Peptides against a protein of PDB entry 3NZW. Designs and how they scored, part 48

Target 1, 212 residues: chain A of PDB entry 3NZW
Amino acid sequence: TTTLAFRFQGGIIVAVDSRATAGNWVASQTVKKVIEINPFLLGTMAGGAADCQFWETWLGSQCRLHELREKERISVAAASKILSNLVYQYKGAGLSMGTMICGYTRKEGPTIYYVDSDGTRLKGDIFCVGSGQTFAYGVLDSNYKWDLSVEDALYLGKRSILAAAHRDAYSGGSVNLYHVTEDGWIYHGNHDVGELFWKVKEEEGSFNNVIG
Target 2, 222 residues: chain B of PDB entry 3NZW
Amino acid sequence: QFNPYGDNGGTILGIAGEDFAVLAGDTRNITDYSINSRYEPKVFDCGDNIVMSANGFAADGDALVKRFKNSVKWYHFDHNDKKLSINSAARNIQHLLYGKRFFPYYVHTIIAGLDEDGKGAVYSFDPVGSYEREQCRAGGAAASLIMPFLDNQVNFKNQYEPGTNGKVKKPLKYLSVEEVIKLVRDSFTSATERHIQVGDGLEILIVTKDGVRKEFYELKRD

## One batch from the design tools (peptide; made by RFdiffusion4, then SolubleMPNN)

Design b2_p13_2_s3 (from b2_p13_2, 8 letters changed)
Fold by OpenDDE base, seed 5:
Structure b2_p13_2_s3 (fold): chain B 212 residues (1-212), chain C 222 residues (1-222), chain A 13 residues (1-13)
Amino acid sequence: as target 1 above (212 residues)
Amino acid sequence: as target 2 above (222 residues)
Amino acid sequence: QLPVSPSNLEWWL
């Protein structure tokens, strides 16, 4: 898996691959690694598929309960804390999760929290999570600026996942791309890596390690 | 060392059509190299137009299917005989599987039916309850032999329109029930040739708006 | 109830 999220002047970009594996077996190329918790809040998945899918779905229920009780959307801080507290209770039990909770509230603005099964909870501007995270960081860190246009930011997110999909055997399939603004998240499509790779190579003159 | 799990072999396969879904399984049950049964069905009609199979360790599979059938029963009791939708069934099965997260059911689970729009639906599960809706999925012993074939023949992977220099992919289209049955039969006959844990018989459950029907075909018995 | 880790059949992201 390779997932990433970063804050910039235009909000948040979230980009993820779609491969699942079982050992050397490619189990799926079409996995949804982003959960849409509500129109303003996203969760990303890396690690054990069942652990992530089960508990982030559970998190969605907790967020909805908060909204019903408080008559207000849950904060990104509170949502991420609920998940963090849950996985911490299971510490040592063998859960495997690397998640990002990304969203917008009026109180917080655009916000990203990293939460993992080790009990770590971090607020930050840039995270890459998964087996391909270092490959994504290589591209993302080299090109990131706060002042990126929305177009450039979307491309950078997509391009960073593509780099990871190229180098990490456990990442691939497609890129699912999101832009989070004050008006909520916007889905920017599913980009098949097989097609995207050749397009990017041609347009950039990049990936010259591959002949074609 | 004591191993609580067995492996009873076999293979299952689900394919969703436009207004139907198919879930098929061989009828061979084995332990190691011994055939326990040449006809032990592993694909079940669970009611509400939902068919289910949990392939791997048969004791776990049977337990899971029984629990799900019971879940359907109680769903009717609690919700005034409301039909359980396929997506709700999938969520329920996730909870059944994940409820044993730390002593999992050693199975690959597939269900098939129609979604609320009347479209064919196939859901597959790992042993601990991650699930995905797909157009097709193979599970069990010969899944690695069949799944690439399904990628090519159901989802038309790596197929391009002639004369386009590989720039235009073969368009996705739904397969007819007859086409799907042909693919299922070819999948299992081929798998039987290459895997000792697959064979004897093929049982296919077809789900349509009119209900569930069953078809049976002989496989090699060697 | 014996704790058993998920096998290599488990899906990983």
Scores: peptide ipSAE 0.466, ipTM 0.812, DockQ to the pose 0.341; fails the geometry check
Fold by OpenDDE base, seed 4:
Structure b2_p13_2_s3 (fold): chain B 212 residues (1-212), chain C 222 residues (1-222), chain A 13 residues (1-13)
Amino acid sequence: as target 1 above (212 residues)
Amino acid sequence: as target 2 above (222 residues)
Amino acid sequence: QLPVSPSNLEWWL
């Protein structure tokens, strides 16, 4: 898996691959590694598929209950804390989760929290999570600027996942891309890595290690 | 050291059509290198137009199917005989599986039916309850032999329109029930040739708006 | 119940 999220002047970009594996077996190329918790809040998945899918879905229910009880959308801080508290209770039990909770509230603005099964909870501007994270960081860190246009930011997110898909055997399938703003998240499509690779190679003159 | 799990072999396969879905399984049951049964069905009609198979360790599979059938029963009691939708069934099965997260059911689970729009639906599960809706899925012993074939023949992977130099993918389209059955039969006959844990018989459950029907075909008995 | 790790069939992301 490779997931990433970063803040910039235009909000948050979230980009993820779609491969699931079981050892050397490619279990799926079409897994949704982003959960849409509500129109303003996203969760990303890396690690054990069932652990992530089950508990992030549970988190969605908790967030909805918060809204019903408090008559206000849950904050990104509170949502991430709920998940963090939950996994901390299971510390040592063998859960495997690397998650990002990304969203926008009027109080917080665009916000990203990293939460993992070790009990770590971090607020930050840039995170890459998964077996391909270092490959994604290589591209993302080299090109990141706060002042990126929305178009350039979307491309950078997509391009970083593509780099990871190219080098990490456990990442691939497609890129799912999101843009989070004050008006909520916007889905920016599913981009098959096979098609995207050749397009990017041609347009950039990159990936010269592969003969066309 | 005691191993709580067995492996009873076999293979299952689900394919969704436009207004139907199929779930198929061989009828061989084995332990190690011994055939326990040449006809032990592992695909079940669970009611509400949902068919289910949990392939791997048969004891775990049977337990899971029984629990799900019971869940359907209680759903009717609690919700005025409301039909359980396939998506709700999938969520329920996730909870059944994940409830044993730290001593999992050693099974690959597939369910098939129709969604609320009348479209064919196939859901697959890992042993601990992650699930995905797909057009097709193979599970069990010969899944690695069949799944790539399904990628090519159901989802038309690596197929392109002639004369486009690989620039235009073959368009996705639904397959007829007859075409799906052909693919299922070819999949299982091929798997039987190359895997000792697959064979004897093939049972196919077909789900349509009119209900569930069954077809049976002989497989190689070696 | 005896705790057992998920099988090699477990999906990873």
Scores: peptide ipSAE 0.466, ipTM 0.812, DockQ to the pose 0.340; fails the geometry check
Fold by OpenDDE base, seed 1:
Structure b2_p13_2_s3 (fold): chain B 212 residues (1-212), chain C 222 residues (1-222), chain A 13 residues (1-13)
Amino acid sequence: as target 1 above (212 residues)
Amino acid sequence: as target 2 above (222 residues)
Amino acid sequence: QLPVSPSNLEWWL
């Protein structure tokens, strides 16, 4: 898996691959690694598929309950804390989760929290999570700046996942891309890596290690 | 070290069509190199137009299917005989599987049916309850032999329109029930040739708006 | 119930 999220002047970009594996077996190329918790809040998945899918779905329920009880959308801080508290209770039990909780509230603005099954909870501006994270960081860090246009930011997110899909055997399939603003998240499509790779290579003149 | 799990082999296969779905499984049940049964069905009609198979360790599979069937029953009791939708069934099965997260059912689970729009649906589960809706899925012993074939023949992976220099992908289209049955039969006959844990018989459950139909075909018995 | 780790059949992201 490779997931990433970063804050910039235009909000938050979230980009993820869609491959699932079972050892050397490619289990799926079409896994949804982003949970849409509410119109303003996203969760990303890396690690055990069942652990992530189950508990982030559970998190969604908790966030909805919060909204019903408090008559206000849950904060990104609180949502991430709920998940963090949950996984911490299972510390040592063998859960495997690397998640990012990304969203917007009036109180917080655009916010990203990293939460993993080790009990780590971090607020930050840039995270890449998964087996391909270092590959994504290589591209993302090299091109990131706060003042990116929305278009450039979307491309950078997509491009970073593509790089990871190229180098990480456990990442691939497609890129799912999101833009989060004060108006909520916007889905920016599913981009098949097989097609995207060649397009990017041609347009950029990149990936010269591959002969087309 | 004691291993609580067995492996009873076999293979299952689900394919969703436009207005139907199929779930097929061989009827061979084995332990190691010994055939326990040449006809032990592993694909079940669970009611509400949902068919289910949990392939791997048969004891776990049977237990899971039984629990799900019971869940369907209680769903009717609690919700005025409301039909359980396939997506709700999938969620329920996730909870059944994940409820044993730390002592999992050693099975690959597939269910098939129609979604609320009447479209064919196949859901696949890992042993601990992650699930995904897909157009096709193979599970069990010969899944690695069949799944690539399905990628190619159902989802038309790596196929391009002739004369386009690989620039135009073969378009996705739904397969007819007849085409799907052919693919299923070819899959299992081929798998039987190359995998000792697959064979004897093939049972196919076809789900349509009219209900569940069963078809049976002989496979090699050697 | 025995504490058994998930099998190698489990999906990873």
Scores: peptide ipSAE 0.463, ipTM 0.811, DockQ to the pose 0.342; fails the geometry check
Fold by OpenDDE base, seed 3:
Structure b2_p13_2_s3 (fold): chain B 212 residues (1-212), chain C 222 residues (1-222), chain A 13 residues (1-13)
Amino acid sequence: as target 1 above (212 residues)
Amino acid sequence: as target 2 above (222 residues)
Amino acid sequence: QLPVSPSNLEWWL
């Protein structure tokens, strides 16, 4: 898996691959590694598929309950804390989760929290999470600027996942791309790596380790 | 060291069509190299036009299916005989599986039915409850032999329009029930030839708006 | 001791 999220002047970009594996077996190429918790809040998934899917779905329920009780959308801080507290209760039980909770509230603005099954909860501007995270960081860090245009930011997110999909055997399938703004998240499509790779290679003159 | 899990072999396969879905399984049950039964059905009609199979360790599979059937019953009791939708069934099964997260059911679960729009639906689960809706899925002993075939023949992976220099993919289209049945039969006959844990019989459950029907075909008994 | 993982059957992201 490779997931990433970063803040920039235009909000948050979230990009993820879609491969699931079971050992050497490619279990799926079409897994949704982003949970749409609410129109303003996303969760990303890395690690055990069931752990992430189950508990982030559960998180969604908790976030909805918060809205019902408080008549206000849950903050990104609170949502991430709920998940963090949950996994902390299971510390040592063998959960495997590397998650990012990304969203927008009026109070917080665009916000990203990293939460993992080790009990770590971090607020930050840039995170890459998964087996391919270092590959994504290589591209992302090299090109990231706060002042990126939305278009450039979207491309950078997509391109970073593509790099990871190329180098990480456990990442691939497609890139799912999101842009989070004050108006909520916007889905920017599913980009098949097979097609995207050749397009990017041609347009950039990159990936010269592959002969096309 | 005590190993609570067994492996009873077998293979299952789900394919969704436009207005139907198919879930098929062989009827062989084995332990190690011994055939326990040549006809032990592992694909079940669970009511509400949902068919289910949990393939791997049969004891776990049977337990899971029974629990789900019971869940369907209670759903009716609690919700005025409302039909359980396939997506809700999938969520329920996730909870059944994940409820044993720390002592999992050693099974690959597939359900098939129609979604609320009447479209064919196949959901597959890992042992601990991650799930995905797909057009097709093979599970069990010969899944690795069949799944690539399904990728090619159901989802038309690696197929391109002739004369396009590989630039135009073969367009996706739904398969007819007859085409799906052919693919299922070819899948299982092929798997039977190459995997000792697959054989004896093939039972296919076909879900349509009219309900569930069953077809049976002989497989090699060697 | 009981297995807590389904080994190679569990999906990983």
Scores: peptide ipSAE 0.469, ipTM 0.814, DockQ to the pose 0.377; fails the geometry check

Design b2_p13_2_s4 (from b2_p13_2, 8 letters changed)
Fold by OpenDDE base, seed 5:
Structure b2_p13_2_s4 (fold): chain B 212 residues (1-212), chain C 222 residues (1-222), chain A 13 residues (1-13)
Amino acid sequence: as target 1 above (212 residues)
Amino acid sequence: as target 2 above (222 residues)
Amino acid sequence: QLPVSPSLQPWWL
């Protein structure tokens, strides 16, 4: 898996691959590694597929309960804390989760929290999570600026996942791309890596390690 | 050292059509290299137009299917005989599987039916309850032999329109029930030739708006 | 950890 999220002047970009594996077996190329918790809040998935899918879905239920009780959307801080507290209770039980909770509230603005099964909870502007995270960081860190246009930011997110899909055997399939603003998240499509790779190579003159 | 799990072999396969879905399984049950039964069905009609198979350790599979059938029964009691939708069934099965996260059911689960729009639906589960809706999925012993074939013949992977220099993919289209049955039969006959844990018989459950139909075909018995 | 066929292994992301 390779997931990433970053804050910039235009909000948040979230980009993820779609491969699942079972050892050397490619279990799926079409896994949805983003959960849409509500129109303003996203969760990303890395690690055990069942652990992430089950508990992030559970998190969605807790967020909805908060909204019903408090008559206000849950904060990104509170949502991420609920998940963090949950996984911390299971510490040592063998859960495997690397997640980012990304969203917008009027109180917080655009916000990203990293939460993992070790009990780590971090607020930050840039995270890459998964087996391909270092490959994504290589591209993302080298091109990131706060002042990116929305178009450039979307491309950078997509391009960073593509780099990871190229180098990490456990990442691939497609890129799912999101832009989060004050008006909520916007889905920017599913981009098949097989098609995207050749397009990017031609347009950039990149990936010259591959002949074609 | 005590091992609580066994492996009873076999293979299952689900394919979703436009207005139907199929879930098929061989009828061979084995332990190691010994055939326990040449006809032990592993695909079940669970009611509400939902068919289910949990392939792997048969004891766990049977337990899971029984629990799900019971869940359907209680759903009717609690919700005024409301039909359980296939997506709700999938969520319920996730909870059944994940409820044993630290002592999992040793199975690969597939369900098939129609979604709320009347479209064919196939859901697959890992042993601990991650699930995905797909157009097709193979599970069990010969899954690695069949799944690439389904990628090519159901989802038309690596197929391109002639004369486009590989620039235009073969368009996705739904397969007819007859075409799907042909693919299922070819999948299992081929798998039987290459895997010792697959064979004897093929049972196919076809789900349509009119209900569940069963078909049976002989497989190689060696 | 028991050796299992790929179909009986949990999925990883």
Scores: peptide ipSAE 0.486, ipTM 0.806, DockQ to the pose 0.631; fails the geometry check
Fold by OpenDDE base, seed 1:
Structure b2_p13_2_s4 (fold): chain B 212 residues (1-212), chain C 222 residues (1-222), chain A 13 residues (1-13)
Amino acid sequence: as target 1 above (212 residues)
Amino acid sequence: as target 2 above (222 residues)
Amino acid sequence: QLPVSPSLQPWWL
């Protein structure tokens, strides 16, 4: 898996691959690694598929309950804390989760929290999470600027996942891309890596290690 | 060291069509190299137009299916005989599986039916309850032999329109029930040739708006 | 330990 999220002047970009594996077996190429918790809040998945899917779905329920009880959308801080508290209770039990909780509230603005099954909870501007994270960081860190246009930011997110999909055997399938603003998240499509790779290679003159 | 799990072999396969879905399984049940049964069905009609198979360790599979059937029953009791939708069934099965997260059911679960729009639906589950809706899925012993074939023949992976120099993918289209049945039969006959844990018989459950139909075909018994 | 059948292994993201 490779997931990433970063803050920039235009909000948050979230990009993820879609491959699931079982050892050397490609279990799926079409896994949804982003949970849409509410129109303003996203969760990303890396690690055990069931652990992430189950508990982030549970998190969604908790966030909805918060909204019903408090008559206000849950903060990104609180949502991430709920998940963090939960996984911490299971510390040592063998959960495997690397998650990012990304969203917008009027109080917080665009916000990203990293939460993993070790109990780590970090607020930050840039995170890459998964087996391909280092590959994604290589591209993302090299091109990231706060002042990126929305278009450039979307491309950078997509391009970073593509790099990871290329180098990480456990990442691939497609890139799912999101843009989060004050108006909520916007889905920017599913981009098949097979097609995207050749397009990017041609347009950039990149990936010269591959002879087309 | 005691292993609480067995492996009873077999293979299952689900394919969703436009307005139907199929879930197929061989009827061979084995332990190691011994055939326990040549006809032990592993695909079940669970009611509400949902068919289910949990392939792997048969004891766990049977237990899971039984629990799900019971869940359907209680759903009717609690919700005025409301039909359980396939998506709700999938969520329920996730909870059944994940409820044993630390001592999992050693099974690959596939369910098939129709979604609320009448479209064919196949859901597959890992042993601990992650699930995904897909157009096709193979599970069990010969899944590794069949799944790539399904990728190619159902999802048209690596197929391109002739004369396009590989620039135009073969378009996705739904397969007819007849085409799906052919693919299922070819899959299982092929798998039977190459996998000792697959054979004897093939049972196919076809789900349509009119209900569940069963078809049976002989497989090699060697 | 769970047998090595790929179909019977948990999925990883």
Scores: peptide ipSAE 0.482, ipTM 0.800, DockQ to the pose 0.654; fails the geometry check
Fold by OpenDDE base, seed 2:
Structure b2_p13_2_s4 (fold): chain B 212 residues (1-212), chain C 222 residues (1-222), chain A 13 residues (1-13)
Amino acid sequence: as target 1 above (212 residues)
Amino acid sequence: as target 2 above (222 residues)
Amino acid sequence: QLPVSPSLQPWWL
């Protein structure tokens, strides 16, 4: 898996691959690694598929309960804390989760929290999470600027996942791309890695390790 | 040390059509290199136009299917005989599986039915309870032999329109029930040739708006 | 020991 999220002047970009594996077996190329909790809040998945899917769905329920009880959307800080508190209770039990909770509230603005099954909870501007995270960081860190246009930021997110899909055997399938703004998240499509690779190679003159 | 799990072999396969879905399984049950049964059905009609199979360790599979059937019963009791939708069934099965997160059911689960729009639906589950709706899925012993075939023949992977120099993919289209049945039969006959844990018989459950029908075909018995 | 099919392994992301 490779997931990433970063803050920039235009909000948050979230990009993820879609491959699941079982050992050497590619179990799926079409897994949804982003949960849409509400129109302003996303969760990303890396690690055990069932652990992530189950508990982030549970988190969605807790966020909805908060909204019903408090008559206000939950903050990104509170949502991420709920998940962090839960996984901490299971510390040592063998859960495997690397998650990012990304969203917008009027109180916080665009916000990203990293939460993992070790109980780590970090607020930050840039995170890459998964087996391909280092490959994504290589591209992302090399090109990241706060002042990126929305178009350039979307491309950078997509391009970073593509790089990881190219080098990480456990990442691939497609890129799912999101832009989070004050108006909520916008889905920017599913981009097949095979098609995207050749397009990017041709347009950039990149990936010269592969002869076309 | 004692291993609480066994492996009873076999293979299952689900394919969704436009207005139907199929879930098929061989009828061979094995332990190690011994055939326990040549006809032990593993695909079940669970009511509400939902068919289910949990392939792997048969004791766990049977337990899971029984629990789900019971869940359907209680759903009717609690909700005035409301039909359980396939998506709700999938969520319920996730909870059944994940409820044993630290001592999992040793099975690959597939369900098939129609979604609320009447479209064919197949859901696949790992042993711990992650699930995905897919157009097709193979599970069990010969899944690695069949799934690539389904990628090519159901989802038309690596197929391009002639004369386009590989620039235009073969368009996705729904397959007819007859075409799906052909693919299922070819999948299982081929798997039987190459895998000792697959054979004897093939049972196919077809879900349509009119209900569930069953078809049976002989497979090699060696 | 019998080989375990990949379908009996948990999925990883």
Scores: peptide ipSAE 0.497, ipTM 0.816, DockQ to the pose 0.897; fails the geometry check
Fold by OpenDDE base, seed 3:
Structure b2_p13_2_s4 (fold): chain B 212 residues (1-212), chain C 222 residues (1-222), chain A 13 residues (1-13)
Amino acid sequence: as target 1 above (212 residues)
Amino acid sequence: as target 2 above (222 residues)
Amino acid sequence: QLPVSPSLQPWWL
């Protein structure tokens, strides 16, 4: 898996691959590694598929309950804390989760929290999470600027996942791309890695390790 | 060391059509190299036009299916005989599986039915309850033999329009029930030839708006 | 013991 999220002047970009594996078996190429918790809040998934899917879905329920009780959308801080508290209770039980909780509230603005099954909870501007995270960071860090246009930011997110999909055997399938703004998240499509790779290679003159 | 799990072999396969879905399984039950039964059905009609199979350790599979059937029953009790939708069934099964996260059901689960729009639906689950909706899925002993075939023949992976120099993919289209049945039969006959844990019989459950139909075909009994 | 069949293994992301 490779997931990433970063803040920039235009909000948050979230990009993820879609491969699931079981050992050396490609279990799926079409896994949704982003959970849409609410129109303003996303969760990303890396690690155990069931752990992430189950608990982030549960998180969604908790976030909805918060809205019902408090008549206000849950903060990104609070949502991430709920998840963090939960996984901390299961510490040592063998959960495997590397998650990013990304969203917008009027109080917080665009916000990203990293939460993992070790109990780590971090607020930050840039995270890459998964087996391909280092590959994604290589591209992302090299091109990231706060002042990126929305278009450039979307491309950078997509391009970073593509790099990871290329190098990480456990990442691939497609890129799912999101832009989070004050108006909520916007889905920017599913981009098949096979098609995307050749397009990017041609347009950039990159990936010269592959002949074609 | 105590090993609570066994492997009873077999293979299952789900394919979704436009207005139907198919879930098929062989009827062989084995332990190690011994055939326990040549006819032990592992694909079940669970009501509400949902068919289910949990392939792997048969004891766990049976337990899971029974629990799900019971869940359907209680859903009717609690919700005025409302039909359980396939997506809700999938969520329920996730909870059943994940409820044993730390002592999992040793099974690959597939369900098939129609979604709320009447479109064919197949959901597959890992042993601990991750799930996704797919057009097709193979599970069990010969899944590794069949799944690539399904990728090619159902999802038309690596197929391109002739004369396009590989630039135009073969367009996705739904398969007819007859085409799906052919693919299922070919899948299982082929798997039977190459895998000792697959054989004896093939049961196919076809879900349509009119209900669940069963078909049976003999496989090699070697 | 590791599952013999890939289908019996949990999915990883």
Scores: peptide ipSAE 0.486, ipTM 0.812, DockQ to the pose 0.694; fails the geometry check

